# Designs tried in a protein design run: peptides against a protein of PDB entry 2XVC. Part 29

Target 1, 50 residues: chain A of PDB entry 2XVC
Amino acid sequence: ITERELLDYIVNNGGFLDIEHFSKVYGVEKQEVVKLLEALKNKGLIAVES

## One batch from the design tools (peptide; made by RFdiffusion4, then SolubleMPNN)

Design b2_p19_7_s1 (from b2_p19_7, 7 letters changed)
Fold by OpenDDE base, seed 5:
Structure b2_p19_7_s1 (fold): chain B 50 residues (1-50), chain A 19 residues (1-19)
Amino acid sequence: as target 1 above (50 residues)
Amino acid sequence: MKLRISYRDENGNMVPPTR
């Protein structure tokens, strides 16, 4: 999965992301999801509210 | 872990989560 694909998922899911659910459904390790989120955050493309 | 995330739109504005 790419950063853009994860961003598109976040947008299409109304800004909600369950890392546990996402990992199980899409077969992506939780560590990889966190890595992609950190990249998006560092680029100013997302901000975690809660 | 469940996250609520604001994201940058096509115009460069930050959009708050709706869910």
Scores: peptide ipSAE 0.765, ipTM 0.927, DockQ to the pose 0.899
Fold by OpenDDE base, seed 1:
Structure b2_p19_7_s1 (fold): chain B 50 residues (1-50), chain A 19 residues (1-19)
Amino acid sequence: as target 1 above (50 residues)
Amino acid sequence: MKLRISYRDENGNMVPPTR
């Protein structure tokens, strides 16, 4: 999965992301999801609220 | 882990989570 694909998922899901659920459904390691999130955050594209 | 995430839209504005 790419950063853009993850961003699109977040947008389409109203800003909600369940890492456990996402990992299981899409077969992406939790560490990879976190890595992508950090990249998006560092680019100023997202901010984790809670 | 369940996250609520704000994201930047096409206009460059941050959109708060709606869920």
Scores: peptide ipSAE 0.765, ipTM 0.927, DockQ to the pose 0.904
Fold by OpenDDE base, seed 4:
Formats: C-alpha cells, sequence, structure tokens
Structure b2_p19_7_s1 (fold): chain B 50 residues (1-50), chain A 19 residues (1-19)
C-alpha cells in the first residue's frame, strides 16, 4: 500500500483508522501502517488527534 | 489501536475527524 492509498482510506473513513482492523482486512503489517502514518505526519498531511 | 486523525483536504486545509 502507498501513502496516498492510506491517506485516501483515512479520508473516506472520516479520519477514523483502526490499525488492527486495517491490518487484518488489507493484509498489511501493523508496522508498515505505522511507518506510512509517520510519513504522512512528517509531510504535514495528517495529525493524530487520539 | 484505534486512531482519530485530522487530514489535509484538496484545498490544503486541515479537516478534523468526523468519526
Amino acid sequence: as target 1 above (50 residues)
Amino acid sequence: MKLRISYRDENGNMVPPTR
């Protein structure tokens, strides 16, 4: 999965992301999801609220 | 882990979580 694909997923889900669910459904390692989130955050494209 | 995330829209504005 790409950063853009993860961003689109977040947008389509109203800013909600369950890493456990996402990993299970899309077959992406939790560590990979976290890496992508960190990249998006560092680019100023997202901010984790809670 | 369940996260609530603000994101940048197509106009460059930060949009707060709606869920």
Scores: peptide ipSAE 0.766, ipTM 0.927, DockQ to the pose 0.882
Fold by OpenDDE base, seed 3:
Structure b2_p19_7_s1 (fold): chain B 50 residues (1-50), chain A 19 residues (1-19)
Amino acid sequence: as target 1 above (50 residues)
Amino acid sequence: MKLRISYRDENGNMVPPTR
């Protein structure tokens, strides 16, 4: 999965992301999801609110 | 881990989560 694909998923889900659920459904390692989130955050594209 | 995430819109503004 790419950063853009993850970002699109977040947007389409109204900013909600369940890492456990996402990992399970899409077969992406949880640590990979976190890595992508950190990249998006470092680029200023997202901010985690809670 | 359940996250609520703000993201940038097409105008570059940060949009708060709606869920």
Scores: peptide ipSAE 0.765, ipTM 0.927, DockQ to the pose 0.902

Design b2_p19_7_s2 (from b2_p19_7, 7 letters changed)
Fold by OpenDDE base, seed 1:
Structure b2_p19_7_s2 (fold): chain B 50 residues (1-50), chain A 19 residues (1-19)
Amino acid sequence: as target 1 above (50 residues)
Amino acid sequence: MKLRISYRDENGNLVPPTR
């Protein structure tokens, strides 16, 4: 999965992301999801609220 | 882990999570 694909998922899901659920459904390692999130955050594209 | 995430819209404004 790419950063853009994850971003699109977040947008389509109203800003909600369950890492456990996402990892299981899409077969992406939790560490990879976190890595992508950190990249998006560092680029100023997202902000984690909670 | 369940996250609530704000993201940028087409105008560059931060959109708060709706869930």
Scores: peptide ipSAE 0.759, ipTM 0.925, DockQ to the pose 0.903
Fold by OpenDDE base, seed 5:
Structure b2_p19_7_s2 (fold): chain B 50 residues (1-50), chain A 19 residues (1-19)
Amino acid sequence: as target 1 above (50 residues)
Amino acid sequence: MKLRISYRDENGNLVPPTR
C-alpha cells in the first residue's frame, strides 16, 4: 500500500481509521500502517485528532 | 487502535473527521 492509497482510504472513510480493523481486512501489518501515517503527518497531509 | 484524522481538501485546508 502507498501513502496515497492510505490517504484516499482515510478520506473515503470520513477521517476514521481503525488500525486493527484495517490490518486484518487489507493484510497490512500494523507497524506498516503506522509508518505510512507518520509519513503523511510529517508531510502535513493529515492531523490526528484522537 | 481507533483514530480520528483531519485531512487536506482540494484547497489545502484541513477537513475535520466526520465519524
Scores: peptide ipSAE 0.759, ipTM 0.925, DockQ to the pose 0.893
Fold by OpenDDE base, seed 3:
Formats: sequence, structure tokens, C-alpha cells
Structure b2_p19_7_s2 (fold): chain B 50 residues (1-50), chain A 19 residues (1-19)
Amino acid sequence: as target 1 above (50 residues)
Amino acid sequence: MKLRISYRDENGNLVPPTR
């Protein structure tokens, strides 16, 4: 999965992301999801609210 | 881990999560 694909998912989900659920459904390691989120955050594209 | 995430709109403004 790419950063853009993850970002699109977040937007389409109204800003909600369940890492556990996402990992199960899409077969992506939780560590990889976190890595992508950190990249998006470092680029200023997202901010984690809670 | 369940996260609520703000993201950028078409104007680059940060949009709060709706869920």
C-alpha cells in the first residue's frame, strides 16, 4: 500500500482509522501502517487528533 | 488502535475528522 492509498482511505472514512481492523482487512502489517502514518504526518498531510 | 485523523482539504486547510 502507498501513502496516497492510505490517505485516501482515511479521507473516505471521515478521518477514522482502526489500525487493527485495517491490518486484518487489507493484509498490511500494523508496523507498516504506522510507518505510513508517520510519513504522512511528517509531510504535514495529517494530524492525529486522538 | 483506533485513531481520529485530521487531513488537508483542496485549499490545504486541516479538516477535522467527522467520525
Scores: peptide ipSAE 0.759, ipTM 0.924, DockQ to the pose 0.900
Fold by OpenDDE base, seed 4:
Parts: structure tokens; sequence; C-alpha cells
Structure b2_p19_7_s2 (fold): chain B 50 residues (1-50), chain A 19 residues (1-19)
């Protein structure tokens, strides 16, 4: 999965992301999801609220 | 881990989570 694909997923889900669920459904390692989130955050494209 | 995430809209504004 790409950063853009994860970003689109977040947008389509109203800013909600369950890493456990996402990993299970899309077959992406939780560590990979976290890496992508950190990249998006570092680029200023997202902010994790809670 | 369940996250609530703000993201950029088409104008670059930060949009708060709606869920």
Amino acid sequence: as target 1 above (50 residues)
Amino acid sequence: MKLRISYRDENGNLVPPTR
C-alpha cells in the first residue's frame, strides 16, 4: 500500500483508522501502517488527534 | 489501536475527524 492509498482510506473513513482492523482486512503489517502514518504526519498531511 | 486523524482537504485546510 502507498501513502496516497492510506490517506484516501483515512479520508473516506472520516478520519477514523483502526490499525488492527486495517491490517487484518488489507493484509498489511501493523508496522507498515505505522510507518506510512508517520510519513504522512511528517509531510504535514495528517495529524493524529487520539 | 483505534486512531482519530485530521487530514487536509482540497484547499489544504486541516479537517477534523468526523467519526
Scores: peptide ipSAE 0.759, ipTM 0.925, DockQ to the pose 0.883

Design b2_p19_7_s3 (from b2_p19_7, 8 letters changed)
Fold by OpenDDE base, seed 3:
Structure b2_p19_7_s3 (fold): chain B 50 residues (1-50), chain A 19 residues (1-19)
Amino acid sequence: as target 1 above (50 residues)
Amino acid sequence: MKLKISYRDENGNMVPPTK
């Protein structure tokens, strides 16, 4: 999965992301999801509220 | 881990999560 694909998922999911759920459903390792999130954050594309 | 995330839209504005 790419950063853009993850971002699109977040947007389409109303800004909510369950890493556990996402990992299971899309077959992406949790650590990979976190890596992508950090990249998105560093680019100023997302901000984690909680 | 369940996250609540704000994201930047195509206009460059940060959009809060939608319930």
Scores: peptide ipSAE 0.753, ipTM 0.923, DockQ to the pose 0.867
Fold by OpenDDE base, seed 2:
Structure b2_p19_7_s3 (fold): chain B 50 residues (1-50), chain A 19 residues (1-19)
Amino acid sequence: as target 1 above (50 residues)
Amino acid sequence: MKLKISYRDENGNMVPPTK
């Protein structure tokens, strides 16, 4: 999965992301999801509110 | 882990999570 694909998922899910659910459904390791989120955050493309 | 995320749209604007 790419950063853009994860961003698109977040957008299409209204800004909500369940890492556990996402990992199971899309077959992406939790640590990889976190890595991508950190990249998106560092690029100013997302801000985690809670 | 459930996250609530604001995101930047194609116009460069930050969009808050939508309920």
Scores: peptide ipSAE 0.754, ipTM 0.923, DockQ to the pose 0.834
Fold by OpenDDE base, seed 1:
Structure b2_p19_7_s3 (fold): chain B 50 residues (1-50), chain A 19 residues (1-19)
Amino acid sequence: as target 1 above (50 residues)
Amino acid sequence: MKLKISYRDENGNMVPPTK
């Protein structure tokens, strides 16, 4: 999965992301999801509130 | 882990999570 694809998912899901659920459904390791989130955050594209 | 995330839209504005 690309950063853009993950961002699009977040947007389409109203800004909510269940990493466990996402990992299972899309077959992406949790570590990879976190890595992508950190990249998005570093680019100023997201901010994790909680 | 369930996250609540604000994101940047196409206009460059930060959009808060929407239930």
Scores: peptide ipSAE 0.753, ipTM 0.923, DockQ to the pose 0.853
Fold by OpenDDE base, seed 4:
Structure b2_p19_7_s3 (fold): chain B 50 residues (1-50), chain A 19 residues (1-19)
Amino acid sequence: as target 1 above (50 residues)
Amino acid sequence: MKLKISYRDENGNMVPPTK
């Protein structure tokens, strides 16, 4: 999965992301999801609220 | 882990979580 694909998923899900669920459904390692999130955050494309 | 995330839209505006 690319950063853009993850961002699109977040957008389509109203800004909510369950890492456990996402990892299971899409077959992406949890640490990879976190890595992509950190990249998106560093680019100013997302902000994790909670 | 369940996250609540604000995201930047196509216009460059930060959009808060909606659900």
Scores: peptide ipSAE 0.754, ipTM 0.924, DockQ to the pose 0.861

Design b2_p19_7_s4 (from b2_p19_7, 7 letters changed)
Fold by OpenDDE base, seed 5:
Structure b2_p19_7_s4 (fold): chain B 50 residues (1-50), chain A 19 residues (1-19)
Amino acid sequence: as target 1 above (50 residues)
Amino acid sequence: MKLRIGYRDEKGNIVPPTR
């Protein structure tokens, strides 16, 4: 999965992301999801609120 | 882990999560 694909998912899901659910459904390791989120955050593309 | 995430739109503004 690419950063853009994860971002699109977040947008399409109204900013809601369940890492456990996402990992299970898309077959992406949770740590990989976190790495992608960190990249998106560092690029200023997302802001985690809670 | 469940996260609520704001994201930057094409105008460069942060859009708050709607869920």
Scores: peptide ipSAE 0.740, ipTM 0.919, DockQ to the pose 0.919
Fold by OpenDDE base, seed 1:
Structure b2_p19_7_s4 (fold): chain B 50 residues (1-50), chain A 19 residues (1-19)
Amino acid sequence: as target 1 above (50 residues)
Amino acid sequence: MKLRIGYRDEKGNIVPPTR
């Protein structure tokens, strides 16, 4: 999965992301999801609220 | 881990999560 794909998912999901659920459903390692989130955050594209 | 994430819109503003 690419950063853009994850971003699109987040947007389409109203900003809600369950890492555990996403990992299981989409077959992406949790650490990879976190890595992508950190990249998006560092680029100023997302802001984690909670 | 359940996260609520804001994202940058085309105007450069952070859109708050809606869920």
Scores: peptide ipSAE 0.739, ipTM 0.919, DockQ to the pose 0.934
Fold by OpenDDE base, seed 4:
Structure b2_p19_7_s4 (fold): chain B 50 residues (1-50), chain A 19 residues (1-19)
Amino acid sequence: as target 1 above (50 residues)
Amino acid sequence: MKLRIGYRDEKGNIVPPTR
């Protein structure tokens, strides 16, 4: 999965992301999801609120 | 881990999470 694909998923989910669920359903390692989120955050594209 | 995430739209504005 790419950063853009994860961002699109977040947008389509109204900003909601369950890392455990996402990892299970899409077969992406939780660590990889976190790395992508950190990349998006560092680029100023997302803000994790809770 | 369940996250609520705001994101930047095409105009550069932060869109708050709706869920």
Scores: peptide ipSAE 0.740, ipTM 0.919, DockQ to the pose 0.923
Fold by OpenDDE base, seed 3:
Structure b2_p19_7_s4 (fold): chain B 50 residues (1-50), chain A 19 residues (1-19)
Amino acid sequence: as target 1 above (50 residues)
Amino acid sequence: MKLRIGYRDEKGNIVPPTR
């Protein structure tokens, strides 16, 4: 999965992301999801609220 | 881990999550 694909998923889900659920459904390691989120955050593309 | 994430819109502003 790419950063853009993850971002699109987040947007399409109204900003909601369950890492465990996402990992299970899409077969992406949880640590990979976190890495992608950190990249998106560092680029200023997302802001984690809670 | 369940996250609520804002994202940057076409105007460059952070849009709050709607869910």
Scores: peptide ipSAE 0.739, ipTM 0.919, DockQ to the pose 0.930; fails the geometry check

Design b2_p19_8_s1 (from b2_p19_8, 5 letters changed)
Fold by OpenDDE base, seed 4:
Structure b2_p19_8_s1 (fold): chain B 50 residues (1-50), chain A 19 residues (1-19)
Amino acid sequence: as target 1 above (50 residues)
Amino acid sequence: SNKLKIKLTEKGKKYLAEN
């Protein structure tokens, strides 16, 4: 999964992301999801609220 | 919990609009 794909998912999901659920559904390691989130955050594209 | 609430920044919104 790419950063853009994850970003699109987040937007389409109303800003909510369940990392464990996402990991299971898409077969992506939780660590990889977190890595992508950190990249998006570092690029200033998202803010993690909780 | 593994559930996160994520906000799109203005930069993020612009990014999506441009790409």
Scores: peptide ipSAE 0.694, ipTM 0.897, DockQ to the pose 0.871
Fold by OpenDDE base, seed 5:
Structure b2_p19_8_s1 (fold): chain B 50 residues (1-50), chain A 19 residues (1-19)
Amino acid sequence: as target 1 above (50 residues)
Amino acid sequence: SNKLKIKLTEKGKKYLAEN
């Protein structure tokens, strides 16, 4: 999965992301999802809250 | 859990509008 694909998913999901759920559904390692999020955050495109 | 709330920044909104 690409950064853009993840960003589109987040937006279409109302800003919510369950990493474990996403990992299982899309077959992407949880650490990979985190890396993509960090990339988006470092580019200033998103802010992550918990 | 692993559930996060992610906010789109103004820069992010502009990015999506342009692409």
Scores: peptide ipSAE 0.694, ipTM 0.897, DockQ to the pose 0.865
Fold by OpenDDE base, seed 3:
Structure b2_p19_8_s1 (fold): chain B 50 residues (1-50), chain A 19 residues (1-19)
Amino acid sequence: as target 1 above (50 residues)
Amino acid sequence: SNKLKIKLTEKGKKYLAEN
């Protein structure tokens, strides 16, 4: 999965992301999801609220 | 919990609008 694909998913999911659920459904390691989120955050595209 | 609430920044919104 790419950063853009994850960003699109987040938007289409109303901003909610369940890392455990996403990992199981899309076959992406949890640490990889976190890495992508960190990249998006570092690029200033997202903020994590909770 | 592994569930997060993500907010788009203004930069993020502009990014999606132009790409």
Scores: peptide ipSAE 0.694, ipTM 0.896, DockQ to the pose 0.866
Fold by OpenDDE base, seed 2:
Structure b2_p19_8_s1 (fold): chain B 50 residues (1-50), chain A 19 residues (1-19)
Amino acid sequence: as target 1 above (50 residues)
Amino acid sequence: SNKLKIKLTEKGKKYLAEN
C-alpha cells in the first residue's frame, strides 16, 4: 500500500482508521500502517487525534 | 482500541486536489 492509497482510504472512511482492523482486512502489517501514517503526518498532510 | 481519528490538513486537501 502507498501513502496515497492510505490517505484515500482515510478520507473515504470519514477520517477514521482502525489500525488493527485495517491490518487484518488489507493484509498490511501494523508497523507498515504506522510508518505510512508517520510519513503523512511529517509531510503535513494529516493530523492524528487520539 | 486502535481506532484513530485523522483530520486532513489544508495542505492535505490541496494535495488531493492537485494529484
Scores: peptide ipSAE 0.694, ipTM 0.898, DockQ to the pose 0.864

Design b2_p19_8_s2 (from b2_p19_8 with T2N H5K E17K E18K)
Fold by OpenDDE base, seed 3:
Structure b2_p19_8_s2 (fold): chain B 50 residues (1-50), chain A 19 residues (1-19)
Amino acid sequence: as target 1 above (50 residues)
Amino acid sequence: SNKLKIKVTEKGKEYLKKN
């Protein structure tokens, strides 16, 4: 999964992301999801609210 | 906790508008 694809998912999911659920459903390792989130955050594209 | 609430910034929104 790419950064763009994850960002698209977040938008289409109302801003919510369950890392465990996402990992299970899409077959992406949790650490990979976190890595992508960190990249998006570092690029100023997202902010984690809670 | 595994569940997060994420805000897409204006920069993020503009990023998605580009083809």
Scores: peptide ipSAE 0.715, ipTM 0.902, DockQ to the pose 0.853
Fold by OpenDDE base, seed 1:
Order: sequence, then structure tokens, then C-alpha cells
Structure b2_p19_8_s2 (fold): chain B 50 residues (1-50), chain A 19 residues (1-19)
Amino acid sequence: as target 1 above (50 residues)
Amino acid sequence: SNKLKIKVTEKGKEYLKKN
């Protein structure tokens, strides 16, 4: 999964992301999801609210 | 679970508009 694809998912999911659920459903390692989130955050594209 | 609430910034929204 790409950063853009993850961002699209977040938008389509109302901003909610369950990392464990996403990992299981889409077959992406939790560490990879976190890595992508960190990239998006560091680029100023997202902010984690809770 | 590891449930997060994420805000897409204005920069993020602009990013999504670009192709």
C-alpha cells in the first residue's frame, strides 16, 4: 500500500483508522501502517487527533 | 484496539486533489 492509498482510505473512513483491524483486513504489517502514518504526518498531510 | 482519529490537513486535501 502507498501513502496515497492509505490517505484515501482514511478519508473514506471518516478519518478513523483501526491499525490492528486494517492490518488484518488488508494484510499489511502494523509496523508498515505506522511507518506510512508517520510519513504522512511528517509531510504535514495528517494530524493524529486521538 | 489501535483505533485512531486522524485529521486530514488542508495540505493533505490539496495533495489529494493533485494527479
Scores: peptide ipSAE 0.716, ipTM 0.903, DockQ to the pose 0.797
Fold by OpenDDE base, seed 5:
Structure b2_p19_8_s2 (fold): chain B 50 residues (1-50), chain A 19 residues (1-19)
Amino acid sequence: as target 1 above (50 residues)
Amino acid sequence: SNKLKIKVTEKGKEYLKKN
């Protein structure tokens, strides 16, 4: 999974992301999902609301 | 919890529009 693919998923999911669910569905470690989110945030592409 | 609400910024939206 790439940063772009994760960002696209977030948009298509109405901005919601369940890390546990995503991890299970895509077979990606939770730590990796968090790393991707941090990269997106650091690039100013997303902000975590809640 | 594991569930997050994420805002895609205008910069993020612009990023997705680029080809």
Scores: peptide ipSAE 0.716, ipTM 0.902, DockQ to the pose 0.838
Fold by OpenDDE base, seed 2:
Structure b2_p19_8_s2 (fold): chain B 50 residues (1-50), chain A 19 residues (1-19)
Amino acid sequence: as target 1 above (50 residues)
Amino acid sequence: SNKLKIKVTEKGKEYLKKN
């Protein structure tokens, strides 16, 4: 999965992301999801609110 | 739960609009 795909998912999911759920459904390892989130955050494309 | 609330910034929104 790409950063863009994850960002699209977040938008389409109302801004919510359950890492465990996402990992199970999309077959992406949890650590990979975290890496993508870190990249998005570092690029200033997202902010984690809670 | 393990659910995070994520804000997509204006920069992020602009990014998604790009082709």
Scores: peptide ipSAE 0.716, ipTM 0.902, DockQ to the pose 0.765

Design b2_p19_8_s3 (from b2_p19_8 with T2D H5K E17A E18K)
Fold by OpenDDE base, seed 3:
Formats: sequence, C-alpha cells, structure tokens
Structure b2_p19_8_s3 (fold): chain B 50 residues (1-50), chain A 19 residues (1-19)
Amino acid sequence: as target 1 above (50 residues)
Amino acid sequence: SDKLKIKVTEKGKEYLAKN
C-alpha cells in the first residue's frame, strides 16, 4: 500500500483508522501502517487526534 | 487500542483533489 492509498482510505473511512483491523484486512504489517502514517504526518497531510 | 481518529489537513485534502 502507498501513502496515497492509505490517505484515501482514511478519508473514505471518515478519518478513523484501526491499525489492528487494517493490518488484518489488508495484509499490511502494523509497523508498515505506522511508517506510512508517520510519512503522511511529516508531510503535513494528517494530524492524529486520538 | 489501535483505533485512531485522524484529521486530514487542508493540505491533505488539496493533495487528494489535485492528484
């Protein structure tokens, strides 16, 4: 999965992301999801609320 | 919990709209 694909998912999911759920459903390692989130955050495209 | 609430910034929204 790419950064763009994850961002698109987040938008389409109302801003919610369950890392455990996402990992299981899409077969992406949790650490990879976190890595992508960090990239999106560092680029100023997202902010983690809670 | 692994459940997060993510805010997509205006920059993020513009990014998706542009590309």
Scores: peptide ipSAE 0.723, ipTM 0.911, DockQ to the pose 0.859
Fold by OpenDDE base, seed 2:
Structure b2_p19_8_s3 (fold): chain B 50 residues (1-50), chain A 19 residues (1-19)
Amino acid sequence: as target 1 above (50 residues)
Amino acid sequence: SDKLKIKVTEKGKEYLAKN
């Protein structure tokens, strides 16, 4: 999965992301999801609210 | 759980629109 794909998913999911759920459904390791989130955050594309 | 609420910034929205 790419950063763009994850960002697009977040938008289409109302801004919510359940890392465990996402990992299970899309077969992406949790640590990979976290890395992508951190990249998106560091690029100023997202902010984690809760 | 691992549920997060994420805000997509204006920069993020622009990124999606541009690409």
Scores: peptide ipSAE 0.724, ipTM 0.911, DockQ to the pose 0.834
Fold by OpenDDE base, seed 1:
Structure b2_p19_8_s3 (fold): chain B 50 residues (1-50), chain A 19 residues (1-19)
Amino acid sequence: as target 1 above (50 residues)
Amino acid sequence: SDKLKIKVTEKGKEYLAKN
């Protein structure tokens, strides 16, 4: 999965992301999801609200 | 769970619109 694909998912999911759920459903390692989120955050594309 | 609420910034919105 790419950063863009994850961003698209977040948008289409109302901003919600369950890392554990996503990992299980899409077969992406949790640490990889976190890595992608960190990249998006560091690029200023997202902010974690809660 | 690992449920997060994420805000897509204006920069993020611009990124999605541009590409």
Scores: peptide ipSAE 0.723, ipTM 0.911, DockQ to the pose 0.829
Fold by OpenDDE base, seed 5:
Structure b2_p19_8_s3 (fold): chain B 50 residues (1-50), chain A 19 residues (1-19)
Amino acid sequence: as target 1 above (50 residues)
Amino acid sequence: SDKLKIKVTEKGKEYLAKN
């Protein structure tokens, strides 16, 4: 999964992301999902609200 | 929980629109 694909998923999912669910569905380690989120955040593309 | 609410910034929206 790429940063672009994750961002697209977030948008299409109304801004919601369940890391546990995403990890299981897409076969991506939870820590990898977090790394992708951190990258998106550091680029100013997202902000984690809660 | 592992459930997060994420805001896509204007920069993020522009990124998706442009690319």
Scores: peptide ipSAE 0.722, ipTM 0.910, DockQ to the pose 0.863

Design b2_p19_8_s4 (from b2_p19_8, 6 letters changed)
Fold by OpenDDE base, seed 3:
Structure b2_p19_8_s4 (fold): chain B 50 residues (1-50), chain A 19 residues (1-19)
Amino acid sequence: as target 1 above (50 residues)
Amino acid sequence: SDRLRIRITEKGKEYLKEN
């Protein structure tokens, strides 16, 4: 999964992301999801609020 | 909890608009 694909998922999911659920459903390692989130955050494209 | 609430920033919104 790419950064853009994860960003699109977040938008389409109403801004919510359950890392455990996403990992289980899409077969992506949790650490990879976190890596992509950190990239998006570092680029200033997202902010994690809760 | 692994559930996060994520805000798309204005920069993120512009990114989505342009790409």
Scores: peptide ipSAE 0.711, ipTM 0.900, DockQ to the pose 0.870
Fold by OpenDDE base, seed 4:
Structure b2_p19_8_s4 (fold): chain B 50 residues (1-50), chain A 19 residues (1-19)
Amino acid sequence: as target 1 above (50 residues)
Amino acid sequence: SDRLRIRITEKGKEYLKEN
């Protein structure tokens, strides 16, 4: 999965992301999801609110 | 909890619009 694909998912999911759920459904390791989120955050594209 | 609430910033929205 790419940063853009994760970003698209977040948008399409109403801004919510369950990392465990996402990992199970899409077969992506949790640490990879976190890595992508951190990249998006560091680029200033997202902010994690809760 | 692994459930996160994510806000798309204005920069993010612009990125989505242009790419």
Scores: peptide ipSAE 0.711, ipTM 0.900, DockQ to the pose 0.887
Fold by OpenDDE base, seed 1:
Structure b2_p19_8_s4 (fold): chain B 50 residues (1-50), chain A 19 residues (1-19)
Amino acid sequence: as target 1 above (50 residues)
Amino acid sequence: SDRLRIRITEKGKEYLKEN
């Protein structure tokens, strides 16, 4: 999964992301999801609120 | 919980429009 694909997912999911669920459904390691989120955050494209 | 609330910033929204 790419940064853009994850961003699109977040948008389409109303801004919610369950990392455990996402990992199981899409077969992406939780560490990889966090890495992508950190990249998006560092680029200023997202903010994690909770 | 692994459930996160993510806010798309204004910069993120512009990115989505431009790309």
Scores: peptide ipSAE 0.710, ipTM 0.900, DockQ to the pose 0.872
Fold by OpenDDE base, seed 5:
Structure b2_p19_8_s4 (fold): chain B 50 residues (1-50), chain A 19 residues (1-19)
Amino acid sequence: as target 1 above (50 residues)
Amino acid sequence: SDRLRIRITEKGKEYLKEN
């Protein structure tokens, strides 16, 4: 999965992301999801609110 | 919990619009 694909998923999912659920459904390691989120955050494209 | 609430910033929205 790419940064853009994860960003698109977040938008289409109403701004919610369950890392454990996402990992199980899409077969992506949790640490990979976190890495992509941190990249998006560091680029200033997202903010984690809760 | 692993459940997160994520806000797309204005920069993020512009990114989505342009790309």
Scores: peptide ipSAE 0.709, ipTM 0.900, DockQ to the pose 0.880

